Peptides against a protein of PDB entry 3OAK. Designs and how they scored, part 88

Target 1, 145 residues: chain A of PDB entry 3OAK
Amino acid sequence: DDLEQYLDEKILRLKDEMNIAAQLDIDTLNKRIETGDTSLIAMQKVKLLPKVVSVLSKANLADTILDNNLLQSVRIWLEPLPDGSLPSFEIQKSLFAALNDLPVKTEHLKESGLGRVVIFYTKSKRVEAQLARLAEKLIAEWTRP

## One batch from the design tools (peptide; made by RFdiffusion4, then SolubleMPNN)

Design b1_p22_5_s4
Fold by OpenDDE base, seed 3:
Structure b1_p22_5_s4 (fold): chain B 145 residues (1-145), chain A 22 residues (1-22)
Amino acid sequence: as target 1 above (145 residues)
Amino acid sequence: MRELPPYEPIEPLTVEELESLL
């Protein structure tokens, strides 16, 4: 119980960190668009990525991850940016890889909105073929009868 | 915890459509 509460809080903190990172990157890119200052680079998600991948890769955290809807923050990280671009190749690749190992169920996809975003990656012309294939693999697993 | 609004994809799916696919 105490351990469970601790792990819940840990994941919730990570969710907050991820959401803040995403918003900071959005703010940076919006300012870049507004000012034309090309020196403004969105780096917050990339900086936090190793921690995110580390957490997502731990099998013993799967229940905590899914129960606390961490996938909502994963979805947020995968969404298109204000300038119309997609998150970095490394973010896409790392998250798709991590998602392959999680016991994701339909309920988790619905409550997080992750399914819609991954479908986007299977259809978007802006997505590299390698990553589109990874997205297709996920969709195939999640939509299997 | 801040919740960000979801993006609108080029070909948006309704909740019902998504649920039917999953």
Scores: peptide ipSAE 0.029, ipTM 0.597, DockQ to the pose 0.023
Fold by OpenDDE base, seed 4:
Structure b1_p22_5_s4 (fold): chain B 145 residues (1-145), chain A 22 residues (1-22)
Amino acid sequence: as target 1 above (145 residues)
Amino acid sequence: MRELPPYEPIEPLTVEELESLL
């Protein structure tokens, strides 16, 4: 119906925006590494984060989010950056919190690759303890019988 | 700007291992 179509388009647009933001940040950081220009700051994901969190937090969008594999873009946002760093603390924390309220199933984890990335956050000694615990909580929830 | 946490290479679970846990 019209509402379903509207919601699909909304999520797909956000998915595209997220992917673009991630790529722009990657490009920025790659250029920073190549040129040594420390004025280059990757800010695209941070700028878009409030919108992402807002969408992920809406219960009425859960099915649309999952059906359109928005979690793939969430996974992309959680992947390591070219300079060997992880996304900002705020991005990690916000996404982990938002994911906790989504009815994520195994199929969604598989098609998005999110499961593997979140497991990394549970195992890495470089991840802040608070965030590792959030990741562990997600894994526990997703592996619940 | 706040320092970003470094990425640490780890031995990831295989797809099969992950699927066995989920």
Scores: peptide ipSAE 0.030, ipTM 0.611, DockQ to the pose 0.027
Fold by OpenDDE base, seed 5:
Formats: sequence, structure tokens, C-alpha cells
Structure b1_p22_5_s4 (fold): chain B 145 residues (1-145), chain A 22 residues (1-22)
Amino acid sequence: as target 1 above (145 residues)
Amino acid sequence: MRELPPYEPIEPLTVEELESLL
């Protein structure tokens, strides 16, 4: 199926782009820590965010997203940064919103590691209440009988 | 494109805190 192959390649390309963006931001922040240069700003994820949100919001891509473990890259984007901070509010909010509309199953949570990271957001007292509630909602939905 | 902060300006989590929650 040509369409299926096209969609797989599309998601895999995005997965690579997301991973690269995350690594570049990590590199930037590590350099910031090492040099003390506060002018170094990690901007790669936020620049790519609109594209990520666009893809995650398309219902016709849900199976392709889940089958290709794009959620692993979502997990990576949600993980704490080298300085111990969390990704921007907009990244958190956008990803939690997008995840709410995906038919995520236990197997997807396990293979991506997303479950543990979202649980972190429910437990952390440093996370804004609004985002913690979104994380809690996700956990509740994912653990429904 | 709208300019966004690169990360949330919150107090950094310790390694121990992170490990206990993940």
C-alpha cells in the first residue's frame, strides 16, 4: 500500500526530527552550564512544535503514530533537561492535549516509556497545576478497565 | 513563528527527586 508506506515514512521522519531537536537543545543547555553563557537558548523543540502538533492532531495518522512508536519521541520531549528544568509550558500543554485524543494502549506506554514520564508530571509539585491535571486525566484514561 | 520560552523556569529537580518519580 503506497499510502501506508508514505504515512510510515512521514512519521519516521518526524520522529527523527523530534529526536534531533531534543538532542540539539540538550547540547545547547549543556554548553550553557559548562560555559555560563546565559545567551545560549534551547529553541529547537519549540520551533518544531507546530509541526508536531499538526501531525498528532490528525485522526487518520493515529495508527501510524502508535505503530511507529512516535510516543517515544514525545516522551523524550517531556523529560527533564540537563539543568533539571522541564520543557516549556507550551510544549507540555500541547503534547498533553494531543495525547488525550490518541487511542493509546498499555503496550504503547510500555514501548515508549511515556507512562512513567506522565506519572512524573502527576507527582511533581513543581509542575503547574493545570498541566498536572492534564497528566492525571491521561493516567486515568489509560488505566481504565 | 511565536517566540516561546525554551523550558519552564522552575527550580531544577534533583537527580534523586527525578529518579524517585520516573
Scores: peptide ipSAE 0.029, ipTM 0.532, DockQ to the pose 0.028
Fold by OpenDDE base, seed 1:
Structure b1_p22_5_s4 (fold): chain B 145 residues (1-145), chain A 22 residues (1-22)
Amino acid sequence: as target 1 above (145 residues)
Amino acid sequence: MRELPPYEPIEPLTVEELESLL
C-alpha cells in the first residue's frame, strides 16, 4: 500500500545516508593518516546519529527496518576504522540501546553480519565495560531458546 | 555534560578478523 511504499523509501534513503556517512568518515581518517593533519576529525556518523536513533526507536518502522536490511548499515557503523579505532562511545551506546528494542531474528543477523560485530564488542579488552555489557545482553537475547 | 571523543582507539583489526570471531 501507499504507507508501506513510503516507509520503504524512507528506510532505503536512511540506509544510503548511513553508508555514505561511514565512507566519508573512512576517507577523512585515511587522509588524516596520510597527511598527519590531526585537525581532520571524522564526524559524519555522529552528525547523522540522532536521525538513525529516531528511526530505530519507532515501532511502526520495525518491519521495514528489518525487511530492508538496515542492520547491515548498523553493522558497518560499528566496524573498526582505518586508524585502528572504534566508532565513538555515543554511537556504540545508542546503537546497542536501539537494537535492544528491535525484534531481531536469526535471518536478520545472517543477512546483515551484525552478530559477528556485536560478538567482537563482547570480547575486546578495549571496549568500555558498560558497552561490553550491552553487547552481551544483545547476544543473550538473540540466542535465547 | 560529558565530553565524548569522535572515536575510541583500539588495536587495528580488519573486517575479516572481526568475522572470524563468530
Scores: peptide ipSAE 0.033, ipTM 0.617, DockQ to the pose 0.030

Design b1_p22_6_s1 (from b1_p22_6, 6 letters changed)
Fold by OpenDDE base, seed 5:
Structure b1_p22_6_s1 (fold): chain B 145 residues (1-145), chain A 22 residues (1-22)
Amino acid sequence: as target 1 above (145 residues)
Amino acid sequence: SLKEEAEKILEEAEKEYKELFE
């Protein structure tokens, strides 16, 4: 119906925006590395984060979020950057908090690749303890019948 | 390096993912 279509389009637009933001930050980082210009700061994901959090926090959007594989974009935002660094702490914290409130199922983890990335956060020594614990909690919940 | 470490952990994560979810 009209509402369902509207919500689908809204989520798909956000998905595109998230992917663009991720790529722009990668481009900025690569240029920074190539030129040595330390004034180049990757800020696109951070700028978009409030909108992402707003959408992910809406209970009425949960099905739309999961059905449209928005978690793929969440995965992209959480992945290590090309140089091996991690996204900002704020991004990590916000996204993990949002994930904690979503009814994520195994199928969503597979189609998004998010499962592997969350496990990464349980294992990486560069992840803050509080987020590592949250990642562990999520994995424990998702592996329960 | 950070890159090498991240790649290693990702490989381990992939293995564990298969064990837990497949």
Scores: peptide ipSAE 0.727, ipTM 0.964, DockQ to the pose 0.855
Fold by OpenDDE base, seed 3:
Structure b1_p22_6_s1 (fold): chain B 145 residues (1-145), chain A 22 residues (1-22)
Amino acid sequence: as target 1 above (145 residues)
Amino acid sequence: SLKEEAEKILEEAEKEYKELFE
């Protein structure tokens, strides 16, 4: 119906925006590494984060989010950066909080690749303990049903 | 390096993912 179509388009637009933001940040960081220009700051994801959080927090969008594989973009946002560093703590915290409230199923993990990245967060020494524990909780929930 | 460490952990994570989900 019209509403469903509207919601799908909304999520797909966000997905595209997220992917673009991630790539722009990667490009910025790669250029920073290449040129040594420390004035280059990757801020595209940070700028978009409020919108992402807003969407992910809406229960009425859960099905649309999952059906359109928005988790793929979430995965991309959580991946290590070109220099091996991680996205900002705020991005991590916000996304993991959102994931904790989504009815994520195994099929969504497979189609998005999110499972691999969340496992990464259970292992990396650069991850804050609270988020590592949350990552572990998520993995446990996703693997035990 | 930090990059090498991240890559290593990603590889480990991938292996574990396959074990858990595939």
Scores: peptide ipSAE 0.728, ipTM 0.964, DockQ to the pose 0.902
Fold by OpenDDE base, seed 1:
Structure b1_p22_6_s1 (fold): chain B 145 residues (1-145), chain A 22 residues (1-22)
Amino acid sequence: as target 1 above (145 residues)
Amino acid sequence: SLKEEAEKILEEAEKEYKELFE
């Protein structure tokens, strides 16, 4: 119906914005590595984060989020950066909090690639303990019969 | 290096993912 179409378009626009932000940050960091110019700062994801958090927190958008594979963009935002570092703590914290409240199913994990990345966060020594524990909780929930 | 470490952990995560979800 009209509402469903509106919500689909809203989520797909956000998905596109998230993907663009991630790529721009990757480009910035790659250039920083290549040139050694430490003044180059990747800020596109951080700038968009409030909007992402707002959308992910809306209960009425949960089905639309999952149906349109927005979790693929969430996965992209959580992946390690070109220099091997992780996205900002705030990005990690916000996205994991949102994931904890979404009715994520196995099919969503497979189509988004999110499962692998969350497992990464259970294993990396660069992840804050509180987030590693949350990642472990999510994996336990998703693998539970 | 930091990059090599991340790649190693990601590879381990891929293996574990296959074991848990496939």
Scores: peptide ipSAE 0.728, ipTM 0.964, DockQ to the pose 0.903
Fold by OpenDDE base, seed 2:
Structure b1_p22_6_s1 (fold): chain B 145 residues (1-145), chain A 22 residues (1-22)
Amino acid sequence: as target 1 above (145 residues)
Amino acid sequence: SLKEEAEKILEEAEKEYKELFE
């Protein structure tokens, strides 16, 4: 219906925006590595983060979020950066908090690739302890019968 | 390096993912 279509379009637009932001940051960081220009700062994800958090926190959008595979974009935002570093702590914290409140199922993990990345956060020594614990909690929940 | 470490952990994560979800 009209509402469903509106919500789908909203989520799909955000998905595109997130993907663009991620790619722009990757491009910036790659250029920084190539040129040594330390003035190049990847800020696109950080700028978009408030909007992402706002959408992910809306209970009425949960089904639309999951059905449109927005978690793929969440996965992209959580992946290690070109230099092997991780996204900002704020991005990690915000996204994991949002994931904790979403009714994520195994099918969503597979279609998004998020499962592998969350496991990464349980294993990486570069991850803050509080987020590693949350990642572990999520994996435990998602692997329960 | 950080990049090599990240790649290593991702590989381990992939293995564990397959064990847990496939």
Scores: peptide ipSAE 0.724, ipTM 0.964, DockQ to the pose 0.895

Design b1_p22_6_s2 (from b1_p22_6 with M2L E9I E11K A13S Q14E)
Fold by OpenDDE base, seed 2:
Structure b1_p22_6_s2 (fold): chain B 145 residues (1-145), chain A 22 residues (1-22)
Amino acid sequence: as target 1 above (145 residues)
Amino acid sequence: SLKEEAEEILKESEEEYEELFE
């Protein structure tokens, strides 16, 4: 119906915006590595984060979020950066908080690749303890019979 | 390096994912 179509389009637009932001940040960081120009700062994800958080926090969008595989873009935003560092603490914190409130199923984890990345956050020494614990909580919930 | 460490942990994470979810 009209509402479903509207919501799908909204989520798909956000998904595209997130993917573009991630790629632009990767490009910026790669250029920084290549040139040594430390003035190059990746800011596209940070700029878009408030909008992402707003959408992910809406209960009425949960089905649309999951059905359109927005979690793939969430996964992309959580992946290590070109130099092996992690995205900003605020991005991590916001996305994990959002994931904690979504009815994520195994099928969503597989189609998005998010499962592997969340496990990464349980293992990496570069992750803040509070977020590592949250990642562990999510894995425990998702693996429950 | 951080990059090598991240790649290693990602590999381990993939293996663990397969164990837990497949």
Scores: peptide ipSAE 0.675, ipTM 0.957, DockQ to the pose 0.864
Fold by OpenDDE base, seed 5:
Structure b1_p22_6_s2 (fold): chain B 145 residues (1-145), chain A 22 residues (1-22)
Amino acid sequence: as target 1 above (145 residues)
Amino acid sequence: SLKEEAEEILKESEEEYEELFE
């Protein structure tokens, strides 16, 4: 219906915005690496984060989020950056909190690639302990019958 | 390097994912 279509379009627009933000940050960091210009700061994801959190926190959007594979963009935001570093702590914390409240199923993990990335956060030494524990919790929940 | 370490952990994570979810 009209509402369903509206919500789908809303999520798809956000998905696009998230992907653009991620790419812009990657471009910034690559340029920083190539030029050595330490004044180049990747901030596009951080700027968009409040909007992402707002959407992910809405229970009434859960089905739309999952059906449109927004988790693919979440995965992209959580992936290691060109220099091997991780996205900001705030991004990690916000996204993992959001994931904890979503009814994520195995199907969603596969189609988004998120499962592998969350496992990464259980293993990486660069992850804060509290987030590593949350990642472990999520994996445990997702692997339960 | 951080990049090499991240790549290795991602590889291990993929293997573990396959074991847990496939």
Scores: peptide ipSAE 0.693, ipTM 0.959, DockQ to the pose 0.849
Fold by OpenDDE base, seed 1:
Structure b1_p22_6_s2 (fold): chain B 145 residues (1-145), chain A 22 residues (1-22)
Amino acid sequence: as target 1 above (145 residues)
Amino acid sequence: SLKEEAEEILKESEEEYEELFE
C-alpha cells in the first residue's frame, strides 16, 4: 500500500546515503595513506550516524529495514577500513546496540554478509571488550535452533 | 601489519560463519 511504499523508499534512500558515506570515507582514507597527508579526516559516516541510529531504533521500521537489506549497509559500515583500523567506537557501539533490538534472522545475515563481520568483532583484539561480548551474544542468539 | 591482521581475521571469520550458519 501507500504507507509500505513510502517506508520502502525512505529506507532505500537511507541505504544509498549510508553506502555513499562509507565510500567517501574509504576514498579519504586511501588518499591519506597514499599521500601521507594526516589532515585528511574521514567524517561522512560520523555525520550521518545520528540519522542511522534514529531509523534503526524505530520499531515500526523493523520490517522495512530487514526487507530492504539495510543490514548490508550496516555491514559495510562495520567493516575494517583501508588501513586495517576499525570504524569509530561510537559507530560500533550504536550499530551493535541497534542490532541487539532487531529481529534479525539467518536469511538477513546471509543476504547482508553481516554474520561474518559480527564474528570478526568476536575475534579482533582491536575491539573493545564490551562490544566483543555483545557480538558474542548476538552470534549465540542467531545460531540457536 | 594492521591491514594484514584484519584480513586474516576476516578470513577466519568467513570460515567460522560457514560452519555456524551453513
Scores: peptide ipSAE 0.683, ipTM 0.958, DockQ to the pose 0.875
Fold by OpenDDE base, seed 4:
Structure b1_p22_6_s2 (fold): chain B 145 residues (1-145), chain A 22 residues (1-22)
Amino acid sequence: as target 1 above (145 residues)
Amino acid sequence: SLKEEAEEILKESEEEYEELFE
């Protein structure tokens, strides 16, 4: 199927872009920590966020997103940063909103590692209350028999 | 530290994940 192939490639490209953005931001932050240069700002994920949100919000891409383990990249974007801080609130909010509309199954949580990270957001004191509640909601939904 | 706290919570989260999903 030409469409399926096209969509797969699209998602895989985005996945790669997301991973690169995450790593670049990590590198930037590590350098910031190492040098103390506070002018170093991690912006790669923020720059890519609109595209990520656009893709994640498309119902016709849901299967492709899940089948290609894009949630692994979502997990990576949500993980604590090298200094223990969290990604920007906007990234968190956008991704959790998107997750709330995806038909995520247990298998996707396992293969992506997203389950652990979302649980993290239910526990961390650094998470805004509204997002912690949403994380709890997601976990509750995903653990339903 | 913030990093240590995050690591601790991640560890706890992993344990809870295993309990819930494995």
Scores: peptide ipSAE 0.680, ipTM 0.958, DockQ to the pose 0.879

Design b1_p22_6_s3 (from b1_p22_6, 6 letters changed)
Fold by OpenDDE base, seed 1:
Formats: sequence, C-alpha cells, structure tokens
Structure b1_p22_6_s3 (fold): chain B 145 residues (1-145), chain A 22 residues (1-22)
Amino acid sequence: as target 1 above (145 residues)
Amino acid sequence: SLKEETERILEEAEREYEELFE
C-alpha cells in the first residue's frame, strides 16, 4: 500500500528527528553544566515541537505512530535532563495532551518505555499539578484489564 | 540534590511500573 508506506516513512523520519533533537539538547545541557556557560540553551526539542504536535494530533496517523514505536521518542522527550530537571512545561503539556487522545495499549507502553516515565510524572514534585493528574489518569486507563 | 532526587523517583517509578505492567 503506497499510502501506508508513505506514512511509515513520514513517522520514521520524525522519530529520527526527535531522537536527534533530544540528543543535541542533552549535549548542550551537559556542556552548560561542565563549562558554566549560561548562554548555552537547549532549544532543539522546542523548535521541533510544533511538528511533533501536528503529527500526533492526526487521527489518521494513530496506527502508524503506534506501529512504528514513535512513543519511544515521546518517552525520550519526556525523560529528565542531565541536571535532573524536566523538559519545558510546554513540551510536557503538549505531549501529555497528545497521549490522552491516542489509543495506547500496554504493548506500546512496554516497547517504548513510556509507562515508567509517565509514572515518574505522577510522583515528581516538580511536575505541575494539572499534568500530574493527567499522568495519573493515563496510568489508570492503561492498567485497566 | 535535584539530580539525586530525580534518580530516586525514577527508581520508584521503575518498581511501580513492574508491579503494574509486569
């Protein structure tokens, strides 16, 4: 199927871009910590966020997103940063909103590692209350038989 | 420290994940 192939390639490209953005931000923050240069700002994920949100919001891409384990890249984007801080609030808010609308199954959580990270967001005191509640909602839904 | 706290919470999250999903 030509359409399926096109969509797969689209998602896989985005997945790669997301992974690169995450690594670049990690590198930037590590260098900032090491050198003390406060002018070093991690911006790669933020720059790519609109594209990520656009893709995640498209209902016709849901199966492709899940089948290609894009949630692994979502997990990576949600992971704590080298200094122990969290990704920007906007990234958190956008991704959790997107997750809330995806038909995520337990198998997707396992293959992506997303389940563990979302649980983290239910427990960390640095997470905004609204997002913590949403994380709890997701966990409750995903653990239902 | 912030990093130590984060690591602690991650460990707790891992344990809880195993209990809920495995």
Scores: peptide ipSAE 0.734, ipTM 0.964, DockQ to the pose 0.912
Fold by OpenDDE base, seed 5:
Parts: structure tokens; C-alpha cells; sequence
Structure b1_p22_6_s3 (fold): chain B 145 residues (1-145), chain A 22 residues (1-22)
């Protein structure tokens, strides 16, 4: 119906916006490294973060979020950058908090690639302890029989 | 290096993912 289509399109638009923001930040960081221009700051994900958090927190959007594989874009935002550095702490914290409230199933982890990335956050020594613990909690929940 | 460390941990994460979910 029209509402279902509207919600799907809303999530798909956000998915696209998230992917674009991630790529723009990568481009900015790569250019910063290439040119040495320290005035280049990656801000696109941070600017979009409030909108992402708002959408992810809507209980009535959970099915639409999961069905449209928005978690793939969440995965992209959580992935280490090409130079090996991590996304900002605030992005990590916000997204893990949002994940904690979503009814994520194994199928969603597989289709998004998010499972591998969350496990990474349980292992990396550069991840804040509170987020590493939350990552471990999520993995435990997702792997329970 | 930072990149090498990240890649190593990602590889480990991939193996654990396969063990837990596949």
C-alpha cells in the first residue's frame, strides 16, 4: 500500500544518504592525506548522524529498516577507514546504542555484513571499553539458540 | 602499523563470524 511504499522509500533514501556521507568522508580524508591540507575535515557522517539515530530509534520502522537492509549502511559507517583508523567515538556510540534496541536476526547480520564488523569491535584494542562490552553483548544475543 | 593491525583483527573477526554464524 501507499504507506508501506512511503516507508520503504524513506529508508532507502536514508540508506543512500548514509552511503554517500561515508564515501564523502573517505574522499575528504584521502585528500587530506594526499595534500597535507589539515583544514580538510570529514564531517558528513557527523552531520547526518542525528537523522540516522532518529530513524533507527523508531519502533514502527524496525521492520522496514531490517527488510531494506539499512544495516548494510550501518556496517559501512562502523567499518574502519582505509588507513585503519576508526569512525568517531560518537558515531560508534550512537550506532551501537541503536543496534541494541533493534530486533536483529541472523539473516540481517549475514545480508548486511554487520556481524563481522561487530565482532571486530569486540577485539580491537582501540575501541572504548564500554563499546567493546556492548559489542560483546550484541554478539551474545545474536548467537543465542 | 595501524592499517596492518586493523587488517589482522578484521581477519580474525571474519573467522570468528564464520564459526558463530555459519
Amino acid sequence: as target 1 above (145 residues)
Amino acid sequence: SLKEETERILEEAEREYEELFE
Scores: peptide ipSAE 0.733, ipTM 0.964, DockQ to the pose 0.925
Fold by OpenDDE base, seed 2:
Structure b1_p22_6_s3 (fold): chain B 145 residues (1-145), chain A 22 residues (1-22)
Amino acid sequence: as target 1 above (145 residues)
Amino acid sequence: SLKEETERILEEAEREYEELFE
């Protein structure tokens, strides 16, 4: 119906915006590495984060989020950066908090690649302890019979 | 290096994912 279509389009637009933001930040960081210009700062994801959090926190959008594979973009935002560093703590914290409230199923993990990335966060020594524990909690929930 | 460490852990995570979900 009209509402369903509207919500789908909303999520798909956000998905596109997230992907663009991630790529722009990657491009910025790669250029920073190449040129040594420390004035180059990747800020596109940070700028978009409030909008992402707002959408992910809405219970009435859960089905639309999952059906349109927005988790793929969440995965992209959580992936390590070109130099091996991690996205900002705020991005990590916000996204993991959102994931904790979503009814994520195995099929969503497979189509998004999110499972592997969350496992990464349970293993990396550079992840804040509180987020590592949350990642572990999520993995435990997703692997329950 | 940081990058090499990250790549190593990502590979480990992939293997663990396969064990847990596939």
Scores: peptide ipSAE 0.735, ipTM 0.964, DockQ to the pose 0.940
Fold by OpenDDE base, seed 4:
Structure b1_p22_6_s3 (fold): chain B 145 residues (1-145), chain A 22 residues (1-22)
Amino acid sequence: as target 1 above (145 residues)
Amino acid sequence: SLKEETERILEEAEREYEELFE
């Protein structure tokens, strides 16, 4: 229906915005690596984070979020950065919190690639313990029969 | 290095992902 289509479009726009933000941050970080200019700070994801959290937290958008593979963009935001570092703790925390409240199924993990990244967060020593535990919880839930 | 460590763990994560989900 009209509302469903409207919501789909909103989610797809958000996906695009998230992907752009991620790429811009990657570009910034790559430039920082190339030039050594430590004043270059990747801020695009941080700027967009409140909007992302707002959308992800809405229960009535869960189906729209999952059906439109917004988790792919979530995965992108969680992926390690060019220098091997991780996104900011706040981004990690916010996204994992949102994931914990979404009715994510294995099919969504496969189509988004999120499963691999969350497993990474269970293994990396650079991940805060609280988030590593949450990642483990999520993997356990998602792999249940 | 940090990058090398991250890449190694990503590779491990990929293997585990395949085992768990494929």
Scores: peptide ipSAE 0.736, ipTM 0.964, DockQ to the pose 0.934

Design b1_p22_6_s4 (from b1_p22_6, 7 letters changed)
Fold by OpenDDE base, seed 1:
Structure b1_p22_6_s4 (fold): chain B 145 residues (1-145), chain A 22 residues (1-22)
Amino acid sequence: as target 1 above (145 residues)
Amino acid sequence: SLKEETEKILKEAEEEYEKLFE
């Protein structure tokens, strides 16, 4: 119906914006590594984060989010950066909070690749303890029979 | 290095993922 189509287009636009933001930040960080120019700062994801959080927190968008594989873009945002560092704490905290409230199923984890990345957050010693525990909680829930 | 450590943990995470979600 009209509403369903509208919501699909909304989520697909956000998905595209998220992917672009991630790539721009990767390009910036790669250039920073190449040139040594410490004035190069990757800020595209941080700039878009409020919009992402707003969308992910809306119950009426949950089905659309999952059906359109927005979690693939969430996975991309959580992946380690070119220098091996992690996305900002705020990005991590916000996305994990959102994941905790979504009715994520195994099929969504497989089609997005999110499962592997969340497991990474349970294992990395550079992740804040509170987020590592939340990641563990999510994995436990997602792997239950 | 930081990058090497990250790559190591990513590999471990991939292996664990395959076992848990197979």
Scores: peptide ipSAE 0.729, ipTM 0.963, DockQ to the pose 0.951
Fold by OpenDDE base, seed 3:
Structure b1_p22_6_s4 (fold): chain B 145 residues (1-145), chain A 22 residues (1-22)
Amino acid sequence: as target 1 above (145 residues)
Amino acid sequence: SLKEETEKILKEAEEEYEKLFE
């Protein structure tokens, strides 16, 4: 129906925006590495984060989020950066909090690749303890029979 | 290096992911 189509388009637009933001930040960081220009700051994800958090927090959007594989973009945002560093703590914290409230199923993890990245967060020593524990909790929940 | 360490952990994560989800 019209509402369903509207919501799908809304989520797909956000998905596209998230992917673009991630790529722009990657491009910025790669250029920073290549040129040594420390004035280059990756800010696209941070700028978009409030909108992402707002959408992910809406219970009425959960099905649309999962059905349109927005978690793929969440995965992309959580992936390590070109230099091996991690996204900002705020991005990590916000996204993990959102994931904790979503009815994520195994199928969503497979189609998004999110499972692999969350496992990374259980293993990396660069992750804050509180988020590492949350990552562990999520993996435990997602791998239950 | 940080990058090398990250790549190592990513590889380990990939292996665990395959075991847990495939």
Scores: peptide ipSAE 0.731, ipTM 0.963, DockQ to the pose 0.948
Fold by OpenDDE base, seed 5:
Structure b1_p22_6_s4 (fold): chain B 145 residues (1-145), chain A 22 residues (1-22)
Amino acid sequence: as target 1 above (145 residues)
Amino acid sequence: SLKEETEKILKEAEEEYEKLFE
């Protein structure tokens, strides 16, 4: 129906915006490394984060979010950067909080690649303890029969 | 290095993922 189509398009647009933001930040960081210009700051994801959180927090969008594999973009935002560093703490915190409230199923984890990344957060020594614990909680929930 | 450590942990995460979800 009209609403369903509208919501699908909304989520797909956000998905695209998230992917673009991630790439722009990577480009900025790479340029920073190549030029040594420390004034270059990767802020595209941070700027978009409030919109992402707003969408992910809407219970009525859960099905649309999952059906359109928005979690793939969430995975991308959580992935380590090319230099091995992690996204900002605020991004991590916000996304993990959002994930905690979504009815994520195994199929969503597979199609998005999110499962592996969340496990990474249970293992990385650079992840804040509170987020590592949340990652562990999520994995435990997702692996329950 | 940071990159090498990250890559190592990513590999471990992949292996664990396979065990838990496949």
Scores: peptide ipSAE 0.729, ipTM 0.962, DockQ to the pose 0.898
Fold by OpenDDE base, seed 2:
Structure b1_p22_6_s4 (fold): chain B 145 residues (1-145), chain A 22 residues (1-22)
Amino acid sequence: as target 1 above (145 residues)
Amino acid sequence: SLKEETEKILKEAEEEYEKLFE
């Protein structure tokens, strides 16, 4: 219906915006590595984060979020950066908090690739303890029969 | 390096994912 279509379009637009933000940050960081210009700062994801958090926290959008594979963009935002570093702590914290409240199923993990990335966060020594524990909690929940 | 370590852990994560979800 009209509402469902509107919500789909809203989520798909956000998905596109997230993907663009991630790529722009990657481009910035790659250029920083190439040129050595430390004044180049990747901030597109940070700028968009409040909007992402707002959408992910809406219970009425959960089905639309999952059906449109927005978790793929969440996965992209959580992936390590070109130099091997991790996204900002705030991005990590916000996204993991959002994931904790979503009714994520195995099929969503597979189609998004999110499962592998969350496992990464349980294993990396560079992840803050509180987020590592949350990642572990999520994996435990998602692997329960 | 950080990059090499990250790549190593990503590989381990992939292997663990396959065991847990597939």
Scores: peptide ipSAE 0.730, ipTM 0.963, DockQ to the pose 0.942

